# Peptides against a protein of PDB entry 7RZF: the designs that were tried, part 52

Target 1, 358 residues: chain A of PDB entry 7RZF
Amino acid sequence: PFQEEHLKQLYKIVPIKDIRNLYVTFPIPDLQKYYKSNPGHYLGHLIGHEGPGSLLSELKSKGWVNTLVGGQKEGARGFMFFIINVDLTEEGLLHVEDIILHMFQYIQKLRAEGPQEWVFQECKDLNAVAFRFKDKERPRGYTSKIAGILHYYPLEEVLTAEYLLEEFRPDLIEMVLDKLRPENVRVAIVSKSFEGKTDRTEEWYGTQYKQEAIPDEVIKKWQNADLNGKFKLPTKNEFIPTNFEILPLEKEATPYPALIKDTAMSKLWFKQDDKFFLPKACLNFEFFSPFAYVDPLHCNMAYLYLELLKDSLNEYAYAAELAGLSYDLQNTIYGMYLSVKGYNDKQPILLKKIIEKM
Target 2, 358 residues: chain A of PDB entry 7RZF as posed
Amino acid sequence: PFQEEHLKQLYKIVPIKDIRNLYVTFPIPDLQKYYKSNPGHYLGHLIGHEGPGSLLSELKSKGWVNTLVGGQKEGARGFMFFIINVDLTEEGLLHVEDIILHMFQYIQKLRAEGPQEWVFQELKDLNAVAFRFKDKERPRGYTSKIAGILHYYPLEEVLTAEYLLEEFRPDLIEMVLDKLRPENVRVAIVSKSFEGKTDRTEEWYGTQYKQEAIPDEVIKKWQNADLNGKFKLPTKNEFIPTNFEILPLEKEATPYPALIKDTAMSKLWFKQDDKFFLPKANLNFEFFSPFAYVDPLHSNMAYLYLELLKDSLNEYAYAAELAGLSYDLQNTIYGMYLSVKGYNDKQPILLKKIIEKM

## One batch from the design tools (peptide; made by RFdiffusion4, then SolubleMPNN)

Design b1_p11_5_s4 (from b1_p11_5, 5 letters changed)
Fold by OpenDDE base, seed 2:
Structure b1_p11_5_s4 (fold): chain B 358 residues (1-358), chain A 11 residues (1-11)
Amino acid sequence: as target 1 above (358 residues)
Amino acid sequence: STPTLPREMFL
C-alpha cells in the first residue's frame, strides 16, 4: 500500500525517443470486483473526452497538449491506478503545473455535476456496439486473453464482462473521484530536456530519472482548484447507433453500383452489400463547381473553404468517431468530395450536420 | 508505445 512518502512525488524521466509526455497518476482501490459498473471507465470517458468543454479542448486551445488519455490501469497487490496521460508540446512542458491545475479543475467539475446516468448509458451502449461488432481475434491471442480473464470473472461472464456494463453505481464513481486528489498524486514528466539533470537509473531498462517531492505550495494550489467555467460535461452523443437491422437483398441487387437517380443536377448510384452483411454504409458525394479550379485564386478559395468547413465540424468529429462514424472532405479539380462511413443508422444525422455547416 | 516508467512509479 502506498504510504505518504510514496505520494506527492514528481519524476523527471529521460526518454530514448524524442517525446514529451505527462503522466498524472492516482492510486485507487482494486475496481475489478465492480466490473459490472466499471466506474473507472466512466471517469476515463469524461476525463479523456475530446469534445467542446473537455479538458483536452482547453489544453489544446492553450497550445500545451496534443492528445489526452484518461483511464484505469492495473497495479500490483490488489490496487489500481487512474492515469491521465497527455502528449506535451514544447510550450506545455513549461506549464506542467498549470496543466495539472486544469486537470483538477475538470475533476472538480465532475464532482460538482455528480454522476450522470445518461453518460453511463452511453458508455454501456458504446461497449455493447464494440462487443457486437468486434473483429475475430487470432486464436492464440484470444485463448491467452480468456485464460487471463478467467482469474477475475465467472466462466459464464468471461466473454462479455469486459464490454457489457450492467449497473449504474454513482457511489462508486464518487468513491473513485474522491481518490483523484492532489494529496494522492504521482507525476511523471518524460522529456529529453532532463538529460544530464537526473540522479537515478532504473534497473530494468537503464532509464535515467530524477525523483523529487512536489512542494506543499503546489499541492495546495491544486487542492484549491476552482470551477473553471470553460469546462462542461459533453452533450449527448447523437451518433450512437441503435438500429442494427440488416435489410434483405433486393431482387434486382447487382454486384455493381446501379444508377437509381438520373437528373440534370444529380446522379445517384447504389450498391447493396451482398458480402459482409453489416449494418454499415459508405456514402460518397462528388460536388461539381465550374469555379473550383478555374484559376489559382478560386483554387485557393476552395481549399480555404474546406479547411474552414473541417474546422467547423471538429465539434462533431470525436462524438462521431466514438460512435463508429467517420467523414472525409477533399478538394477535387471539379469541386469537392465528401465521404461518410460507418454504422448506417446515424449517418443521416452526421450528413445533415455537415450540410448545415456547408 | 507508452514509455516504460520506473518500477518505483508503481510500487
Scores: peptide ipSAE 0.008, ipTM 0.475, DockQ to the pose 0.332
Fold by OpenDDE base, seed 5:
Structure b1_p11_5_s4 (fold): chain B 358 residues (1-358), chain A 11 residues (1-11)
Amino acid sequence: as target 1 above (358 residues)
Amino acid sequence: STPTLPREMFL
């Protein structure tokens, strides 16, 4: 386990590649025995969330961060890490202390709200969907993976243990959340801007770095992180599929799309899946406008319209993606193209949201 | 034109 001298440390690391990353790491107990509840996954889901009121949403709004990953990682024997990793902008590199403050503000929000059973249920449902419809792994890779995890799981559960959550354990969520404190933090900043400013070399890879103690004033600032009113728990994910019924193949099913509607304003083609038999659909819409490409002004207006539409839909994009739904919006020479793909059950909900923003 | 809808889009 890390001793006190290993905590509250800042590492300034020179990368080989031109990358800017921040790693905020907390030592946590070994959670392997708690795989049925997976409290680290619960916290990773919330801290790594990308929806409105998320940590990432706020840090992006500041122009400091591009991407965020939160979750547990295996450590050495008898401990794990919880890591929040962000991709830093050039501006974000100047605001690392404030970025970490926002992380602790979000963690404080999670403490204030307490463990939410509905969030656990969503994680459970998402994992169940992922398990049910996972692609067949290559047999050699799969058998080697299963053999490796047999040390951690009962034989009867090995196939499901990574996916199927069974137990809501708010006590374990709180236990892990209690380890996510400034006094337990290890910070690594990765940037070429530290070149020539390092005093140590890592033995294994020759990575140049500087290690510094984080000042007690900075630790205290993070310990006193307030409730930032911009942080909110995510809303319930309305896109999680619950109906997986596969309709029987129609007797008149054609191998090609059939024209099923022909009107002055619309044509509709339909093809039933006759190969995969998945509860998925692809909806493709082409919109025609005589004004879309008539001149450079109209072309730029059509482009701007779609960028604004995409921006307005960003609130649903992440929740849809988590639920195995995607959409695409593109300009065409004739107008616009919309595609909606994924599990068919909640596609009407996503389509409605798109139409409401158009 | 009739849209081509590849079966692979269901994966």
Scores: peptide ipSAE 0.007, ipTM 0.510, DockQ to the pose 0.017
Fold by OpenDDE base, seed 4:
Structure b1_p11_5_s4 (fold): chain B 358 residues (1-358), chain A 11 residues (1-11)
Amino acid sequence: as target 1 above (358 residues)
Amino acid sequence: STPTLPREMFL
């Protein structure tokens, strides 16, 4: 078990690769028995969220981080870790204390809002979608995976236990959230900038590192993390599919796209899926403008327009991705290309959002 | 035993 001497520690680690990472880790109880409620997944979903008002959104806006991952991880026997991992920019490497302060501000926001059943329901629904449409693993991989899972789950639940959330347990969410405190923190900074500044070598891999106690003043700053008004809970993910109906194959289904609309301003081709039988669609739009590539000015304006459009759509990108939707926007010599892909149920919503930003 | 850093911190 972690002793007090193992808490409030900073590790400066020299990587083999040219990477800059921050790991903020908290020892938590073994949550394996709570897999049906998975409070660590709930917290990981929120802390790792990428939407407006998220931790990542704020840290990206400052140019300090590129990516963020939050979640529980297995530890040794009888405990786990909750880890917040960020990819650091060069500037972010200089602001690690402030980054961690923002982490604690976000955690404090989660405490202030309390556990949200609707967020749990979204996690449940997302996991159900992921389970329903998981690719069939090859028999050997599947059997090996099942054999590993059998150590943790009843035989009857082995196929589903990784995905199915069943119980909203706000008490367990609060219990885990109560462990996410500065007094329980272990920080690791991974950067080549620590080369020649280390005094220890890890026994197994020869990784060079330095261990330092985090100053009590810094711990106190993090303990006094206020509510940052920039942090907000995510909005409801409107892109989560709920209808998985597969329409019958049309009798006149062609092996190639059929022209179903032909007008002076638009042509529409349609091909029904005859192979995959998934509740997915691919919507492709090609927009033609005689002005898009007429001269360098118009070309640059068309480029700038798409970059601005993409930026304006960033608020939806993550929520769409979580829901198994994607979009793509490209300049063409004739104008613009738009693609919307994924589960068909909520594609009209995403398409509407795109068109509203255009 | 001193709790080691998670193995992934060294990968």
Scores: peptide ipSAE 0.009, ipTM 0.506, DockQ to the pose 0.095
Fold by OpenDDE base, seed 3:
Structure b1_p11_5_s4 (fold): chain B 358 residues (1-358), chain A 11 residues (1-11)
Amino acid sequence: as target 1 above (358 residues)
Amino acid sequence: STPTLPREMFL
């Protein structure tokens, strides 16, 4: 377990690869015994959220961060880590203190709102979907994984324990949030910009690094993190499937797409799944416009249109992805292509949102 | 693959 001397430390690390990463790490208690409530997953879901009012959304809007991951990681025996990891832009590398301030502002927002049972329920539902429809893992990998998790779970629960949430424990969520404080922080910055500025070498990999204490003034700045009004809890994920019914194969089902609708403005082909028997669909739309590729100006306008459309859909993209829905938008020489894929239940909702933005 | 920071830097 980290003693006070190991906290409030900054590590400047030279990577082998040209990468810019920030790791904000908090020692937390061993949460393994709380797998049924998994408070670290709840917090990872919110801190790692990519929707409007999320930590990532704000840090992206500043041009400081490309990606963000939040969650618990295993430590040594008897403790874990909660880690917020971001991919830094070149500008973000100059604003690490402010990035971490925003992290603490978001954490403060989570404290102010308190634990939300509906968020836990969404995590539960998402995990249940992921468990139910997980792809068949390679047997050797799966057996090795099971053998590893047998150390942590009862034999009866080994297959499900990683996925099935059962207990909403707001007390445990608050307990973990209480560990996500500036006085409990370890910061690692990974950048080639530290080359020739390091004074230590890591024993195992020869990684060059510098260790510094974080100044008390910086810790105090983070401790005084205010509520940033830009941070909001996510809205309910409307894309989470609830209906998993598989319709029976039609007697007239063809092995190829059949034309089921033919109009002056549209043709519709349909093929029922005769192979996978999953509650999934793939909707593909090809839009034809004689203007889309008539000249370079129209081509560029069509490109710009799709970029703007994609940008306008970003608010839904992450929530859809979490729910096992995806969309794709591409320019074609004839116009545009739209694809909506994933669980069929909520595809109409996503499709409607796409069409409303078009 | 997030480069696992050497576990030792966090232990």
Scores: peptide ipSAE 0.006, ipTM 0.479, DockQ to the pose 0.350

Design b1_p11_6_s1 (from b1_p11_6, 4 letters changed)
Fold by OpenDDE base, seed 4:
Structure b1_p11_6_s1 (fold): chain B 358 residues (1-358), chain A 11 residues (1-11)
Amino acid sequence: as target 1 above (358 residues)
Amino acid sequence: MKPSFPSVIFL
């Protein structure tokens, strides 16, 4: 277990690959026994959220971070870590203290709002969907995985334990959140910019690093993290499927898409799923415009339009992705292609939002 | 992707 001497440490690490990463690590109690409530997943979901008012959204808006991952990680026996990992821009590498300040501001927002049962319910529902419609794995890999997780879960629960949430435990969420404090932090910055500036070598892989104590003034700045009004809890994920009904196969179901609508302005082909029997659909739209590719100007305008449209849809993209929905927008020589894929229940909602932004 | 953390983070 980490002692006080292991806390409030900064590691500057030289990678082999040209990567820039920040790892903000907190020692936490072993949460394995709490897998039914999974408080670390709850916090990871919120801290790692990509929607409006999220930590990532703010850090992206500043040009400091590309990606963010938050969650629990296994340590040695009897302890875990909560880790916030970000991919740093070149600019973000210069603003690590401020990035971490924003992390603590977001954590302070989570403390101020307290544990939200609706967020837990969304996590529960998402995990239940992921379990129910899990793809078939290769038997060898699956068996090996199951054999491994039998060390952690009862035999009766071994198939479900990684997915099914059962208990909302606000007390455990608060307990973990109480460990996410500046006094408990370990920071690792991974960058080639530390080459020739390190004084230690890691024993196993020969990784060059420097260890420094984080200054007490910096710790104090993070301890005094205010409520940043830009940080908000996510809104409810409207894309979470609730209807999983599979419609009966039509008697006249063709093995190929049938033309079900033919008009001067639109053609519609339909193919019912006769193979997978999943509550999923693929909606594909091809929009034709005689102007889309008429000249280089119109081609570039059509491209710019789609890039702006994609940008305007970013607010929904993450929530849709979490719910097992995806969209794709492409320029074609004829105009534009739109694809919406995933669970059919909430596809109309996503489609409507796309069309409203168009 | 589960991030691969350098060993030094857990030392």
Scores: peptide ipSAE 0.014, ipTM 0.577, DockQ to the pose 0.615
Fold by OpenDDE base, seed 5:
Structure b1_p11_6_s1 (fold): chain B 358 residues (1-358), chain A 11 residues (1-11)
Amino acid sequence: as target 1 above (358 residues)
Amino acid sequence: MKPSFPSVIFL
């Protein structure tokens, strides 16, 4: 376990690859015994959220961060880590202290709101869907994985333990959240910009690094993180499927798409799934416009339109993705292509949102 | 993407 001397440390690390990463690490208790409530997953879901009012959304708006991952990671026996990892822009590399301040502002927002049972329920539902409709893995890899996790879970639960949440434990969420403090932080900055500025070499990989104590003034600045009014909890995910009914095969089901509607303005082709029997659909729309590719100006206007449309849909993209829905928008020589894929139950909701932004 | 954490973070 880390002693006080191992906390409040900054590591400047030289990577082999041209990457810019920030790792903000907190030592936490071993949460393995709490797998039924998984408080680290709850916090990882919120801290790693990409929707409006999220930590990532704000850090992206500043131009400092491209991607964010939050969650628990296994440590050695008897302890774990909670890690917030971000991909830094060149500008973000200059604003690491402020990025970490925003992390603590978001953590402070989570403290102020307290544990939310509805968020836990969404995590539970998402994980249950992921378990129920899990893709087939390669038997060798799957068996080896299961054999490994038998050390951590009861035999009866070994298949479900990584997925099925059973217990809302606000006490455990608060316990983990209480470890996410500036006094417990370990910071690692990974950048080639530290080349020739390091004084240590890691024994196993020869990684060059510098270790520095984080100044007490910086720790105090992070301890005094205010409630940034830009941070909000996510809204309820409207895309989480609840109906998994599979309609029986039609008697006249063809192995190929059938034309079921033909009008002056639209053709509709339909094929029922006769192979997978999943509560999923693929909706594909081709929009035709004689203007889409008439000249370079119109082509660029059609491109700009789609980029603006994609940007306007970004508020739904992450919530849809979490729920196993996806969309794709492409320019074609004839106009525009839209695809909506995933669980069929909430596809009409996503499609409606897309059409309302068009 | 699962972050590849540097070994130094866990030391």
Scores: peptide ipSAE 0.014, ipTM 0.571, DockQ to the pose 0.598
Fold by OpenDDE base, seed 3:
Structure b1_p11_6_s1 (fold): chain B 358 residues (1-358), chain A 11 residues (1-11)
Amino acid sequence: as target 1 above (358 residues)
Amino acid sequence: MKPSFPSVIFL
């Protein structure tokens, strides 16, 4: 376990690959016994959220970060870590202190709002869906995984323990959130820009690094993180499926798509699932326009239109993805292709939003 | 998704 001497440390690490990463790590208690409430998952869901008012959304808007992951990581027996990892831009590498300030501002926002039961319920529902409709894993890998987790969970719960949330524990959320403080931080910056600026070599892999104490002034700056009004809790995820009814196979179901509607402006083909029997659908739309590819100008306009459309849909993309929905938008030589895939229950909601932005 | 944290060797 890290002692006080191991806290408030900055590591500058030289990677073999050209990567720019920031790791902000907090030692936390062992949460394994709390798997039914999983407070680290709750915090990871919010800190790692990609929607409007999220930490990532703000850091992206500044051009500092490409991706963000937040969550608990196993350490050794009796302790864990909470890690916030970001992929840094070249500009973000110059603003690491400010990036971490924004992390603490978001954490402070979570403290101010307190634990939200509705967020826990969404996590519970998402995990229940993921468990219920889990794909078949490779037997060897699955068996090895199950054998490993038998050390942590009762035999009767070993299949469910990683997925099924049972208990809302605001006290445990607050307990973990209280460990996410500047005085408890370890920072690692991974960049080739540190080449020739290191003084240590790691014993096992020969990784070059420098270790520095984080200045007390910087720690104080992070401790005094204000409420940034740009940070907001996510809105309720409207894409979480609630209906999983599988319609019976029609007697006249064809092994290929059948034309079920033919009009002057549209053709509709339908194929029922006769194989998987999942509460999922694939909606595919091809929009035809004689103008989409008539000349280079129109082609570029059609491209620009789709890029703008995709950008306008970013607010829904992450929430849809979490709920097991996806969309795809592509230019074609004939016009535009739209695909909406995933759980059929909320596809009409996503489709409606796409069409309203079009 | 469980974040597959790369095995960052924290020294």
Scores: peptide ipSAE 0.013, ipTM 0.573, DockQ to the pose 0.395
Fold by OpenDDE base, seed 2:
Structure b1_p11_6_s1 (fold): chain B 358 residues (1-358), chain A 11 residues (1-11)
Amino acid sequence: as target 1 above (358 residues)
Amino acid sequence: MKPSFPSVIFL
């Protein structure tokens, strides 16, 4: 286990690849026995959220970060880590202290709001969906995985333990949040910009690095992280499917798409699933405009329109993706193509939002 | 998600 001397450390690491990453690591207790509540997953879901008012949204708006991942990682027996990892821009590499300040501001927001049972319920529902409709894995990999996790879970629960949440434990969420403090931090910055500025070499991979103590003034700055009014909890995810009914095969179901509507303004083709029997659908729309490809100006305007439309839909994209929905928007020589894919239950909601932004 | 982190970070 890390002693006090191992905390409040900064590592500057030289990568082989041209990458810029920040890892903010906190030692946490072993949470394995709490797999039914999984407080680290709850916190990882919120800290790693990509929606409006999220940590990533703010850091991305500043041009400092491209991607963010939050979550627990296994350590050795008897301890774990909670890690916030970001992909840094060149500008973000200059603002690491301020990025970490924003992390602590978001963590402070989570403390101020307290544990939310509705967020736990969403995590539970998402994980239950992921378990129920899990794709077939390669037998060798699956067997090896199951054999590994048999050391951690009862035999009866080994298939479900990584997915099915059972218990809302606000006490455990608060306990983990209490470990996410500046006094417990280990920071690693990965960048080629540290080449020739390192004094140590890692034994196993020959990785060049420098270790420094984080100044007490910087720790104190992070300890005094205020509530940033830009940070908000996510809204409820309206895209989480609740209906998984498989409709019976129609008597006239054909092996090919059938034309079910033909009008002057629209044609509709339908094909019922007769193979997979999943509560999923693929909606494909081709919009025709005589202006879309008439000249170079109109082509560029149609392109710009779609880029603006995609940008305006980013607020829904993450929530939809978490719920197993996706969309795609493309320019065509005839106009525009839209696809919506995933669980059929909430596709109309996503489609409506897309059409309202159009 | 359980993030995949390089082993080097845990030194």
Scores: peptide ipSAE 0.013, ipTM 0.568, DockQ to the pose 0.555

